# Ledger of designs, part 5: peptides against a protein of PDB entry 4A54

Target 1, 94 residues: chain A of PDB entry 4A54
Amino acid sequence: MSVADFYGSNVEVLLNNDSKARGVITNFDSSNSILQLRLANDSTKSIVTKDIKDLRILPKNEIMPKNGTKSPSTNSTKLKSAETYSSKNKWSMD

## One batch from the design tools (peptide; aimed at target 1 M1 L55 I57)

Design b1_p10_5_s3 (made by RFdiffusion4, then SolubleMPNN; from b1_p10_5, 5 letters changed)
Fold by OpenDDE base, seed 5:
Structure b1_p10_5_s3 (fold): chain B 94 residues (1-94), chain A 10 residues (1-10)
Amino acid sequence: as target 1 above (94 residues)
Amino acid sequence: DSLIEALKKE
């Protein structure tokens, strides 16, 4: 199997620095040992194969989170911290 | 496994 057999596959790459990259394999430069990934933002990331710790092929049905899927803005409804107004009832001395 | 092997062999 050649690397070319995996062109167009979605992959998750774990790097030696424990960082992750996810993208589509677009090219491999065998002369320089460089894997090219197209990221979700349509940018290209070049990865030197020596820096790859592990690689996982993602199933075709894994909706690569389009960067344009706005994570539903969790309207962080600012949970107004219920300021527990400790109303110190000042003792009315009768 | 086969892809990472291919990547490191070429």
Scores: peptide ipSAE 0.376, ipTM 0.857, DockQ to the pose 0.529
OpenDDE base, seeds 1, 2, 3, 4: peptide ipSAE 0.375, 0.368, 0.367, 0.372; ipTM 0.856, 0.854, 0.854, 0.855; seeds 1, 2, 3, 4 fail the geometry check

Design b1_p10_5_s4 (made by RFdiffusion4, then SolubleMPNN; from b1_p10_5, 3 letters changed)
Fold by OpenDDE base, seed 1:
Structure b1_p10_5_s4 (fold): chain B 94 residues (1-94), chain A 10 residues (1-10)
Amino acid sequence: as target 1 above (94 residues)
Amino acid sequence: SELIEALKKE
């Protein structure tokens, strides 16, 4: 299986610095080991794969905020670092 | 797992 098989998948990436990124996989540069995500604001984020601690593929049925529906600005709840990643398989090392 | 493995193998 190649990374290209996951193009268009919505993912949540946990980085080594404990920051998170969520977006759609648009490209992978194998030469530089760079994963490219399209974010909800249509910007692009490039992530070096070595900086990835874990990754979760989001189910298709999770209401990706369709562009048009004002998902209520749920306040950027600072994902406080302290939620102990409960060992529940939230991160599918798929 | 499969995506992570793919990312590591490429």
Scores: peptide ipSAE 0.410, ipTM 0.871, DockQ to the pose 0.599; fails the geometry check
OpenDDE base, seeds 2, 3, 4, 5: peptide ipSAE 0.407, 0.406, 0.408, 0.410; ipTM 0.873, 0.872, 0.872, 0.872; seeds 2, 3, 4, 5 fail the geometry check

Design b1_p10_6 (made by RFdiffusion4)
Pose (drawn by RFdiffusion4):
Structure b1_p10_6 (pose): chain A 94 residues (1-94), chain P 10 residues (1-10)
Amino acid sequence: as target 1 above (94 residues)
Amino acid sequence: EETEELKEAL
């Protein structure tokens, strides 16, 4: 497959200077081989791929935190509150 | 496998 399929993919890259960087890919130009990475910290960074020494795809979610659970639901509630509260599960022993 | 395929594509 081509790189277009991996656009938006979150990967880590080690450069020729033994430094590591990871981010979500936004673009790659064939003529110049230039890669833009949009990192989750609301920053954009453009890096030419020629400076890549090696490349690896990071695990999905739980990249920094380590856990041993399936986590089938995100259970996130950032911003947007309502007048209803829920704990553990809505239905139990059903 | 996907990492090898991406390295080959580059």

Design b1_p10_6_s1 (made by RFdiffusion4, then SolubleMPNN; from b1_p10_6, 4 letters changed)
Fold by OpenDDE base, seed 5:
Structure b1_p10_6_s1 (fold): chain B 94 residues (1-94), chain A 10 residues (1-10)
Amino acid sequence: as target 1 above (94 residues)
Amino acid sequence: KLEEELKKAL
């Protein structure tokens, strides 16, 4: 089989540096031994095959972990509810 | 496994 038979497959690549990349195989440069993955953010990552420690083909139904768009941590500025200490000035009218 | 075939193709 050729790498082209796997174009469009979702893969998880474990690199020699223990980092992981997940994406769709879009191209392979056999001359330079470069695997191209389209990542979840639609960017392309080029991986030299010598840097690949392991590879897993993800089932079609695996929800690609949506790169959790870190929902911008809306710094919910905790509006410090100013606890209005109602100083009940008990004016004792004698 | 398909992964092994892909690795061989790489």
Scores: peptide ipSAE 0.648, ipTM 0.924, DockQ to the pose 0.651
OpenDDE base, seeds 1, 2, 3, 4: peptide ipSAE 0.647, 0.642, 0.642, 0.641; ipTM 0.924, 0.923, 0.923, 0.923

Design b1_p10_6_s2 (made by RFdiffusion4, then SolubleMPNN; from b1_p10_6, 4 letters changed; failed a check: a repeat of another design)
Amino acid sequence: SLEEELKKAL

Design b1_p10_6_s3 (made by RFdiffusion4, then SolubleMPNN; from b1_p10_6, 5 letters changed)
Fold by OpenDDE base, seed 2:
Formats: sequence, C-alpha cells, structure tokens
Structure b1_p10_6_s3 (fold): chain B 94 residues (1-94), chain A 10 residues (1-10)
Amino acid sequence: as target 1 above (94 residues)
Amino acid sequence: SLEEELRKAL
C-alpha cells in the first residue's frame, strides 16, 4: 500500500513536539519524506515524516470544523411565485 | 489498521 492510496483522507497528525495538525492528505514527496496536508483554512502544511509521532484517520462523517464560512445564506430568493392573476375575464354574455 | 498501513507507507 502507498501513501497515494490515502490521498483525500482526513487525518490528525501528532508531531514529536506534541503539536497536532489536522487536514486532508494532498501529496507525498517520497524523495524528501514530506507529507502535505490541506488545512481547514485552505492553507498547506508540509510535514517531515520523521517528525510524526502518531496519526489517526478521521471518519468521513467528522465534519471538519469548516471555518464557518457562513454558508452564504442562500437568500432563498423566494421566487415570488408570480401569482398569475388569471383575471378570468368572465365574459358575461348578457 | 488503516493507520498502521499509512504509517508503514510513510
């Protein structure tokens, strides 16, 4: 199995300095032993594999705290249902 | 575990 098999996985990495990083695996440089993570703020963090103490693969259902980009309030533009006033001109024949 | 396999791949 290769690291590429885990691209797109959300992981939590514990580093040797006891700091944590959480992000999606986007790339791995095998020549330099560098794991690249995309963080919640869309920045990229490069981690040297020798600095990794432990790692956990997060389940897909764990909503990464999206930095509350306020989902643009879909202004539900209430499509004002154009009430087609069917003015039925009832042509009253007299 | 998948974590173990990833660790081995690293």
Scores: peptide ipSAE 0.606, ipTM 0.914, DockQ to the pose 0.694
OpenDDE base, seeds 1, 3, 4, 5: peptide ipSAE 0.601, 0.605, 0.601, 0.596; ipTM 0.913, 0.914, 0.912, 0.911

Design b1_p10_6_s4 (made by RFdiffusion4, then SolubleMPNN; from b1_p10_6, 5 letters changed)
Fold by OpenDDE base, seed 2:
Structure b1_p10_6_s4 (fold): chain B 94 residues (1-94), chain A 10 residues (1-10)
Amino acid sequence: as target 1 above (94 residues)
Amino acid sequence: KLEEELRKAL
């Protein structure tokens, strides 16, 4: 099995310095032993494999912590229901 | 485990 089989997987990497990185595996440089992760902010982090203490594959259903990009307030432009003022002027035939 | 296979591949 190769690292390429895991491309697109969301992973949590624990580094030897006890820092953590979360991202999607996008590339692996086998010559230099560098794992590339795409982070939540769309930046890329390169990790030397020797610096990896532990690794966990996150289930697909775990919502990557979206950096609190404020969900663009969907200005629910309340499409003001065009109040069809059916002014049916019922001509009262008197 | 898949994590173990990934670790071996790294």
Scores: peptide ipSAE 0.620, ipTM 0.917, DockQ to the pose 0.686
OpenDDE base, seeds 1, 3, 4, 5: peptide ipSAE 0.616, 0.613, 0.616, 0.613; ipTM 0.917, 0.917, 0.917, 0.918

Design b1_p10_7 (made by RFdiffusion4; failed a check: a repeat of another design)
Pose (drawn by RFdiffusion4):
Structure b1_p10_7 (pose): chain A 94 residues (1-94), chain P 10 residues (1-10)
Amino acid sequence: as target 1 above (94 residues)
Amino acid sequence: EDEELKEALE
């Protein structure tokens, strides 16, 4: 597969200077081999790939926090509130 | 997938 398939992928990269950086890929130019990474902190960073010493794809979600649960649902409620409250599950023993 | 990505970059 080409890199186009890995565009938008969140990976970590170690540079020639033994520094590490990870971000979600946005672009790669073939002529110059230049990679733009959009990090989840609402920042954009353009880095030329020639400075890459090595590359690795990070695990999906739970990258920083460590847990042992399946987490089948995100159960997130950031912004947008309604007049209804839900706890654990809507239906139990059904 | 890591090997495939590294090969694509090379």

Design b1_p10_7_s1 (made by RFdiffusion4, then SolubleMPNN; from b1_p10_7, 3 letters changed)
Fold by OpenDDE base, seed 1:
Order: sequence, then C-alpha cells, then structure tokens
Structure b1_p10_7_s1 (fold): chain B 94 residues (1-94), chain A 10 residues (1-10)
Amino acid sequence: as target 1 above (94 residues)
Amino acid sequence: LDEELKKALK
C-alpha cells in the first residue's frame, strides 16, 4: 500500500514538537519525505515525515468544523406541482 | 488503516 492510496483522506498528524495538524492528504514526496496537507482554510502545509510522532485517519463522520462553507442552500426549487387540471371532457352526446 | 498509512510513510 502506498501513501497515494490515502489521498483525499482527512488526517490528524501529531508532530514531535507536540503540535497537531489536521488536513486532507493531497500529495507525498517520497524523495524528500514530505507529506502535504490541505488545511481547513485551503492553505497547504508541508510536513517532513521525520517530524511526525503519530497520525490518525479521521472518520468521515467526524464533523470537522467545516469552515461554514454554507452548505449550498439547496434552493428547494419548489417543484410547483403542475396541477394538471383534469379538464372534464364533458362528452356531450348530442 | 492508520497503521497502513504509517507503514506507507516509512
């Protein structure tokens, strides 16, 4: 399994200095041992793997405080139910 | 999965 298999995963990284970083894995540079995270503010943080003390993958259901990106108000387009007025075809048999 | 990611980062 490669780091690429985890691209798009939300992770919490504990660094050797006891600081924490949370973000989505966007890239890994194996040559330089650099893990790239996209943070909640859409900035990018590069972390040298040697500085990682521990990490965990965050469950998808953990409501990361999404910056209030307004859930696109699904404008409930009120599908105006076209009231198909059943025109009473009064078949007048004359 | 955490351990697999840790293993992939080493």
Scores: peptide ipSAE 0.602, ipTM 0.911, DockQ to the pose 0.795
OpenDDE base, seeds 2, 3, 4, 5: peptide ipSAE 0.590, 0.599, 0.581, 0.587; ipTM 0.909, 0.911, 0.912, 0.911; seed 5 fails the geometry check

Design b1_p10_7_s2 (made by RFdiffusion4, then SolubleMPNN; from b1_p10_7, 4 letters changed)
Fold by OpenDDE base, seed 1:
Structure b1_p10_7_s2 (fold): chain B 94 residues (1-94), chain A 10 residues (1-10)
Amino acid sequence: as target 1 above (94 residues)
Amino acid sequence: LDKALKEALK
């Protein structure tokens, strides 16, 4: 398997300095051994693989702290009830 | 999956 197979996966990376980074895998530079993560603040963090002590893929159901992606305000587009104009069929009997 | 990703990063 290649790292590309994991693009879009949310991962937790434990670094050699015991710091942690969480983000979505967006890219991997194999030539330079650099893993790129998109963080919760939409910034990108580049991590050299030699600095990685451990990593885990986060399950999809793990409530990532919802950074307040404002639930799209369901703009309740008030479906204006199309007032069915009851066209009075005036049957003109002629 | 974790193991596979770790191997891919090697």
Scores: peptide ipSAE 0.608, ipTM 0.912, DockQ to the pose 0.805
OpenDDE base, seeds 2, 3, 4, 5: peptide ipSAE 0.599, 0.581, 0.593, 0.601; ipTM 0.912, 0.911, 0.911, 0.912; seed 4 fails the geometry check

Design b1_p10_7_s3 (made by RFdiffusion4, then SolubleMPNN; from b1_p10_7, 4 letters changed)
Fold by OpenDDE base, seed 2:
Structure b1_p10_7_s3 (fold): chain B 94 residues (1-94), chain A 10 residues (1-10)
Amino acid sequence: as target 1 above (94 residues)
Amino acid sequence: LDKELREALS
C-alpha cells in the first residue's frame, strides 16, 4: 500500500492513553514520525506515531459530518465491500 | 504499528 492510499482517508486513531482522534490524513512526516490529521473543526492535529495504539480507516459511507470539503473524488477505485475493508484495514500494532 | 505506518505512509 502506498502513502497515496492513506492520504485523504478518514481514520480513527486510538492513542496509547486510550484517547481517540478522528480525522482525515493530510500529511505524514516520515522524518519525525508524525501523522497529521485534519479534524472536524478544520484544525490540524499532529500525532506522533509511537503514541498510536491502533488505527482504523473509517468507511466512506459513515456520514461523518460533512464539513463541506468535497471528498476529493479520488477515482472510486471500488474499495471492495465495506465489510472486507473494515476487517482488513485493522492495523494491529504488530 | 509505527513501522507499518511509516512503510504505508512513505
Scores: peptide ipSAE 0.266, ipTM 0.810, DockQ to the pose 0.240
OpenDDE base, seeds 1, 3, 4, 5: peptide ipSAE 0.263, 0.253, 0.269, 0.262; ipTM 0.806, 0.800, 0.810, 0.807; seeds 1, 3, 4, 5 fail the geometry check

Design b1_p10_7_s4 (made by RFdiffusion4, then SolubleMPNN; from b1_p10_7 with E1L E7K)
Fold by OpenDDE base, seed 2:
Structure b1_p10_7_s4 (fold): chain B 94 residues (1-94), chain A 10 residues (1-10)
Amino acid sequence: as target 1 above (94 residues)
Amino acid sequence: LDEELKKALE
């Protein structure tokens, strides 16, 4: 999986405080371990990775409320079937 | 997770 595959992915982040955030990965600061999400309201949220309990990639077909930012038609490289992506990419914090 | 994110973003 390339960096490009992660950027622009819709994710749900479960934080250590049991709060959830949903958004598109727009940036990752490796130096500071900060994940940046673009939220549905077009705001950005920076999350320190140490505060993340779990992260899941949401399938593209999941009707995120279309705020009209066209998912850049990155060429449909066939994200392999939504089913396989959902089950395997449970990034358990190991 | 941090290391996995780092690896995925490398």
Scores: peptide ipSAE 0.150, ipTM 0.769, DockQ to the pose 0.224
OpenDDE base, seeds 1, 3, 4, 5: peptide ipSAE 0.145, 0.141, 0.153, 0.149; ipTM 0.760, 0.756, 0.771, 0.772; seeds 1, 3, 4, 5 fail the geometry check

Design b1_p10_8 (made by RFdiffusion4)
Pose (drawn by RFdiffusion4):
Structure b1_p10_8 (pose): chain A 94 residues (1-94), chain P 10 residues (1-10)
Amino acid sequence: as target 1 above (94 residues)
Amino acid sequence: EDEELKEAIE
């Protein structure tokens, strides 16, 4: 497959200077081979791929934190609050 | 997937 399929993919890259960087891919130009990475810290970074020494795709979610659970639901409640509260699960032993 | 990505860029 081509790189277009991997656009938006979050991967880590080691450069020729033994430094590491990871981010979500936004673009790649064939003529110049230039890659833009949009990192999750609301920052954009343009890096030419010629400086890549090696590439690797990072695991999905739980990249920094380490856990051993399936985590089938995100259970996130950032901003947007309502007058209802829920704990563990809405239905139990059903 | 890692090998396919490296081959695609090469």

Design b1_p10_8_s1 (made by RFdiffusion4, then SolubleMPNN; from b1_p10_8, 4 letters changed)
Fold by OpenDDE base, seed 4:
Structure b1_p10_8_s1 (fold): chain B 94 residues (1-94), chain A 10 residues (1-10)
Amino acid sequence: as target 1 above (94 residues)
Amino acid sequence: LDEELRKALE
């Protein structure tokens, strides 16, 4: 996988507690194993990768946060709930 | 996940 796959797309992160977060990957802190997402409200969320159960890349035509993406953005402040996606955009690994 | 994520994002 390449950096372009992540920085150019919105993602949905499933946490071990079954909560979900959606946003654009803006940074990864390898020293602390922290994934940073830019959310729809332009805030950032830091997630410890050990808390991640699964990650999937959302289609480009989905609602995207304004910041952190090269794709056309929306003016929405909230993303819709999680949907079922094909396995091709699923990323599950240790 | 950590090592694979690192490899993908670095």
Scores: peptide ipSAE 0.188, ipTM 0.784, DockQ to the pose 0.300; fails the geometry check
OpenDDE base, seeds 1, 2, 3, 5: peptide ipSAE 0.183, 0.177, 0.177, 0.185; ipTM 0.786, 0.782, 0.775, 0.784; seeds 1, 2, 3, 5 fail the geometry check

Design b1_p10_8_s2 (made by RFdiffusion4, then SolubleMPNN; from b1_p10_8, 3 letters changed)
Fold by OpenDDE base, seed 2:
Structure b1_p10_8_s2 (fold): chain B 94 residues (1-94), chain A 10 residues (1-10)
Amino acid sequence: as target 1 above (94 residues)
Amino acid sequence: LDEELKKALE
């Protein structure tokens, strides 16, 4: 999986405080371990990775409320079937 | 997770 595959992915982040955030990965600061999400309201949220309990990639077909930012038609490289992506990419914090 | 994110973003 390339960096490009992660950027622009819709994710749900479960934080250590049991709060959830949903958004598109727009940036990752490796130096500071900060994940940046673009939220549905077009705001950005920076999350320190140490505060993340779990992260899941949401399938593209999941009707995120279309705020009209066209998912850049990155060429449909066939994200392999939504089913396989959902089950395997449970990034358990190991 | 941090290391996995780092690896995925490398």
Scores: peptide ipSAE 0.150, ipTM 0.769, DockQ to the pose 0.226
OpenDDE base, seeds 1, 3, 4, 5: peptide ipSAE 0.145, 0.141, 0.153, 0.149; ipTM 0.760, 0.756, 0.771, 0.772; seeds 1, 3, 4, 5 fail the geometry check

Design b1_p10_8_s3 (made by RFdiffusion4, then SolubleMPNN; from b1_p10_8, 5 letters changed)
Fold by OpenDDE base, seed 1:
Structure b1_p10_8_s3 (fold): chain B 94 residues (1-94), chain A 10 residues (1-10)
Amino acid sequence: as target 1 above (94 residues)
Amino acid sequence: MDEELRKALS
């Protein structure tokens, strides 16, 4: 199994300095031993594997605190109901 | 799965 099999997985990485990083695995440079994570703010963090103390794959159902991605306020475009004025064609038969 | 990823990163 390769790191590529885990691309797209959400992971929590514990570093040797006791800092934590959370993100989606986007790339792995095997030559330089660099793991790339996409963070919640869409930035990329590069982590040298030697600095990793521990890691875990986050379950898909864990509501990662969505940084307040503004739920796109669906501007309820008030679909102005086009009042189809049914023009009563009064056929006046005179 | 975690162990497999750890092995892959080793």
Scores: peptide ipSAE 0.594, ipTM 0.908, DockQ to the pose 0.729
OpenDDE base, seeds 2, 3, 4, 5: peptide ipSAE 0.592, 0.590, 0.584, 0.595; ipTM 0.907, 0.908, 0.906, 0.908; seed 5 fails the geometry check

Design b1_p10_8_s4 (made by RFdiffusion4, then SolubleMPNN; from b1_p10_8, 4 letters changed)
Fold by OpenDDE base, seed 4:
Structure b1_p10_8_s4 (fold): chain B 94 residues (1-94), chain A 10 residues (1-10)
Amino acid sequence: as target 1 above (94 residues)
Amino acid sequence: LDKELKEALK
């Protein structure tokens, strides 16, 4: 299985510095070992795989950052990013 | 799926 099989999946990545990133997998550069995520603000974050401590695939029913097709700007409900889902979700390496 | 993705990233 390749990383490309997971393109469009929403993932949460735990980095070695214990920071977290959440976004949709848009690309993987195998030559440089760089995973690209589209974040909720439509920006792209590049993550070097060596900096990944753990990751999980989020259920499809979770608000996937919409692909930048201009669906009409309905209500920017500020998803307050603040819910530190402090759920000790045991990053299951399963 | 998490495991498969992790393996694919190696």
Scores: peptide ipSAE 0.592, ipTM 0.909, DockQ to the pose 0.731
OpenDDE base, seeds 1, 2, 3, 5: peptide ipSAE 0.589, 0.587, 0.588, 0.590; ipTM 0.907, 0.907, 0.907, 0.908

## One batch from the design tools (peptide; aimed at target 1 L55)

Design b1_p11_1 (made by RFdiffusion4)
Pose (drawn by RFdiffusion4):
Structure b1_p11_1 (pose): chain A 94 residues (1-94), chain P 11 residues (1-11)
Amino acid sequence: as target 1 above (94 residues)
Amino acid sequence: SELKEAIEEEE
């Protein structure tokens, strides 16, 4: 498969200078082989791929925090509040 | 890896 399939993929890259960087891919130009990475900290960074010493794809979610649960639901409530409260599950022993 | 091979093929 080509790199177009991996666009938007979050991966980590070690450069020739033994420094590591990870971000979500936004673009790759064939003529110049230039990669733009959009990091989750609302920052954009353009890096030419020729400086890549090695590449690796990071695990999905839980990258920094370590846990042993399936986490089938995100259960996130950032911004947008309503007049209803829910705890654990809406239905139990059903 | 598949990604590293894909970049090398395109280069």

Design b1_p11_1_s1 (made by RFdiffusion4, then SolubleMPNN; from b1_p11_1, 4 letters changed)
Fold by OpenDDE base, seed 1:
Structure b1_p11_1_s1 (fold): chain B 94 residues (1-94), chain A 11 residues (1-11)
Amino acid sequence: as target 1 above (94 residues)
Amino acid sequence: SELEEAIKKEL
């Protein structure tokens, strides 16, 4: 298997300094030994593989902590349905 | 992991 087979996978990287990074694998540069991750903020992090202590694929069911990007409150402009009061002009014919 | 082995093979 190649690293490319794992592109799009969400992974957790434990670095030698005991820091962690989480992101989606977007690229692997074998020439420079660099793994690229897309982070939750849509930025890209480049990790030198020599700095990786452990690497695991996160299960699909792990709710990535949704960075509470406040879903833009779509101001659901309540389209006030203009209740067209059709005034029934009851034309009573005499 | 398989991913770790894949990395090692390409290095």
Scores: peptide ipSAE 0.624, ipTM 0.921, DockQ to the pose 0.753
OpenDDE base, seeds 2, 3, 4, 5: peptide ipSAE 0.603, 0.616, 0.615, 0.617; ipTM 0.919, 0.921, 0.920, 0.921

Design b1_p11_1_s2 (made by RFdiffusion4, then SolubleMPNN; from b1_p11_1, 5 letters changed)
Fold by OpenDDE base, seed 5:
Structure b1_p11_1_s2 (fold): chain B 94 residues (1-94), chain A 11 residues (1-11)
Amino acid sequence: as target 1 above (94 residues)
Amino acid sequence: SPLMEAIQREL
């Protein structure tokens, strides 16, 4: 098996510092020994393989916290038409 | 893990 066979898989990476990263495998750079993950926030995390303590593939049914990309609520900024109050100063000449 | 083994093989 190659690492490419796991592209698109959701994984949990346990690092040597006991921190965890979760993401989808997007690339593996064998020359630089870097595993690339796409995180829930759509950012890319590059992990040096020497820093990996353990890896597990998450089952497809594990609901990754979908960062609910809030659909850009088209905040219809109602352009409040600035009602230009033209105060017509009607000067009454007496 | 199979993934870790694959990584090590391609390193």
Scores: peptide ipSAE 0.651, ipTM 0.929, DockQ to the pose 0.659
OpenDDE base, seeds 1, 2, 3, 4: peptide ipSAE 0.617, 0.639, 0.617, 0.632; ipTM 0.928, 0.928, 0.926, 0.927; seeds 1, 3 fail the geometry check

Design b1_p11_1_s3 (made by RFdiffusion4, then SolubleMPNN; from b1_p11_1, 4 letters changed)
Fold by OpenDDE base, seed 1:
Structure b1_p11_1_s3 (fold): chain B 94 residues (1-94), chain A 11 residues (1-11)
Amino acid sequence: as target 1 above (94 residues)
Amino acid sequence: SELIEAIKKEL
């Protein structure tokens, strides 16, 4: 299986600095070991794979907030871990 | 995870 098989998957990445990123996998640069995510604001985040502590694939039914619903921009970068998707270990390295 | 293993294989 290749990383390309996961392109278009929505993921949550836990970094070594305990920060989190959520987005859709758009590319993997094997030469530089960089995973690229498209974020909710349509920007691209490049993540060096060595900085990844853990990641999880988000279920397809998790409604990515469509661009239009003003979820109040509470600047809290708190990825509200709200949806405790119940059963699977929140951080299973898939 | 399969994704992590895929990353490791392509590094």
Scores: peptide ipSAE 0.576, ipTM 0.911, DockQ to the pose 0.678; fails the geometry check
OpenDDE base, seeds 2, 3, 4, 5: peptide ipSAE 0.575, 0.563, 0.568, 0.569; ipTM 0.911, 0.910, 0.910, 0.911; seeds 2, 3, 4, 5 fail the geometry check

Design b1_p11_1_s4 (made by RFdiffusion4, then SolubleMPNN; from b1_p11_1 with E5K E11L)
Fold by OpenDDE base, seed 1:
Structure b1_p11_1_s4 (fold): chain B 94 residues (1-94), chain A 11 residues (1-11)
Amino acid sequence: as target 1 above (94 residues)
Amino acid sequence: SELKKAIEEEL
């Protein structure tokens, strides 16, 4: 399969530091080993694939953070050190 | 995961 098959999917990224990022896959740059996610604030975050521990596709029924929307657990829309996006679903790899 | 494998295959 190609990464392009997953463009537009909502994903949760588990980083090697055990922090989590969440967003929509917008692009993959294989030459530079960069996965790009559109975050809840509509910005694009580039993640170096070597920093990715695990990835999972979020189910469509899972509520995604939106810009300006408060989250009961995590109200972050940007990737930060040790920051974790809460998931309602049990962690599993696709 | 299939996505993780896809990434690894394209690197």
Scores: peptide ipSAE 0.592, ipTM 0.913, DockQ to the pose 0.791; fails the geometry check
OpenDDE base, seeds 2, 3, 4, 5: peptide ipSAE 0.586, 0.585, 0.589, 0.582; ipTM 0.913, 0.913, 0.914, 0.913; seeds 2, 3, 4, 5 fail the geometry check

Design b1_p11_2 (made by RFdiffusion4)
Pose (drawn by RFdiffusion4):
Structure b1_p11_2 (pose): chain A 94 residues (1-94), chain P 11 residues (1-11)
Amino acid sequence: as target 1 above (94 residues)
Amino acid sequence: SEVEEKLNESF
């Protein structure tokens, strides 16, 4: 597979200077081998790949927090509120 | 090519 398939992938990269950085890939140019990473902190960063010492793909979600649950639903409610409240599950013992 | 190899191994 080429890198185009891994565009938008969130990975961690260690540079030649033993520093680590992770972000979601946005682009890669073949002639110059330049990689743009869009980090989840609403920041963009352009880094040339030649400075990469090594590369690794991070786990999906739960990257920073550690948990042992399946988490089948995100259950997120940021912004956009309605007049209805829900707790645990809408239906129980059904 | 090296980056593609590393990505394929990591995947």

Design b1_p11_2_s1 (made by RFdiffusion4, then SolubleMPNN; from b1_p11_2, 4 letters changed)
Fold by OpenDDE base, seed 2:
Structure b1_p11_2_s1 (fold): chain B 94 residues (1-94), chain A 11 residues (1-11)
Amino acid sequence: as target 1 above (94 residues)
Amino acid sequence: SWLEEKLNKSY
């Protein structure tokens, strides 16, 4: 499979400096050998493949610690459907 | 590529 077939996969990248990065593969620049990851904080990290010591695909069941960004309670502002009470004033013309 | 090989081995 090509790298593009893995877009959307969660991966753990071990760098040559022994640091780790976890994120979703969003893009790969083959010309420059740059792997792009979307991190848990929604930032993008670009990694040159030569700096990667190892890489593994994380199992789908591995709950990435959602940084508890409280899903903004979308206050579903219940748009109170303005019940247009069409008071049909039946003007009874006497 | 090196990356492709790693991804395919990890899948």
Scores: peptide ipSAE 0.647, ipTM 0.925, DockQ to the pose 0.763
OpenDDE base, seeds 1, 3, 4, 5: peptide ipSAE 0.643, 0.644, 0.640, 0.643; ipTM 0.925, 0.925, 0.925, 0.925

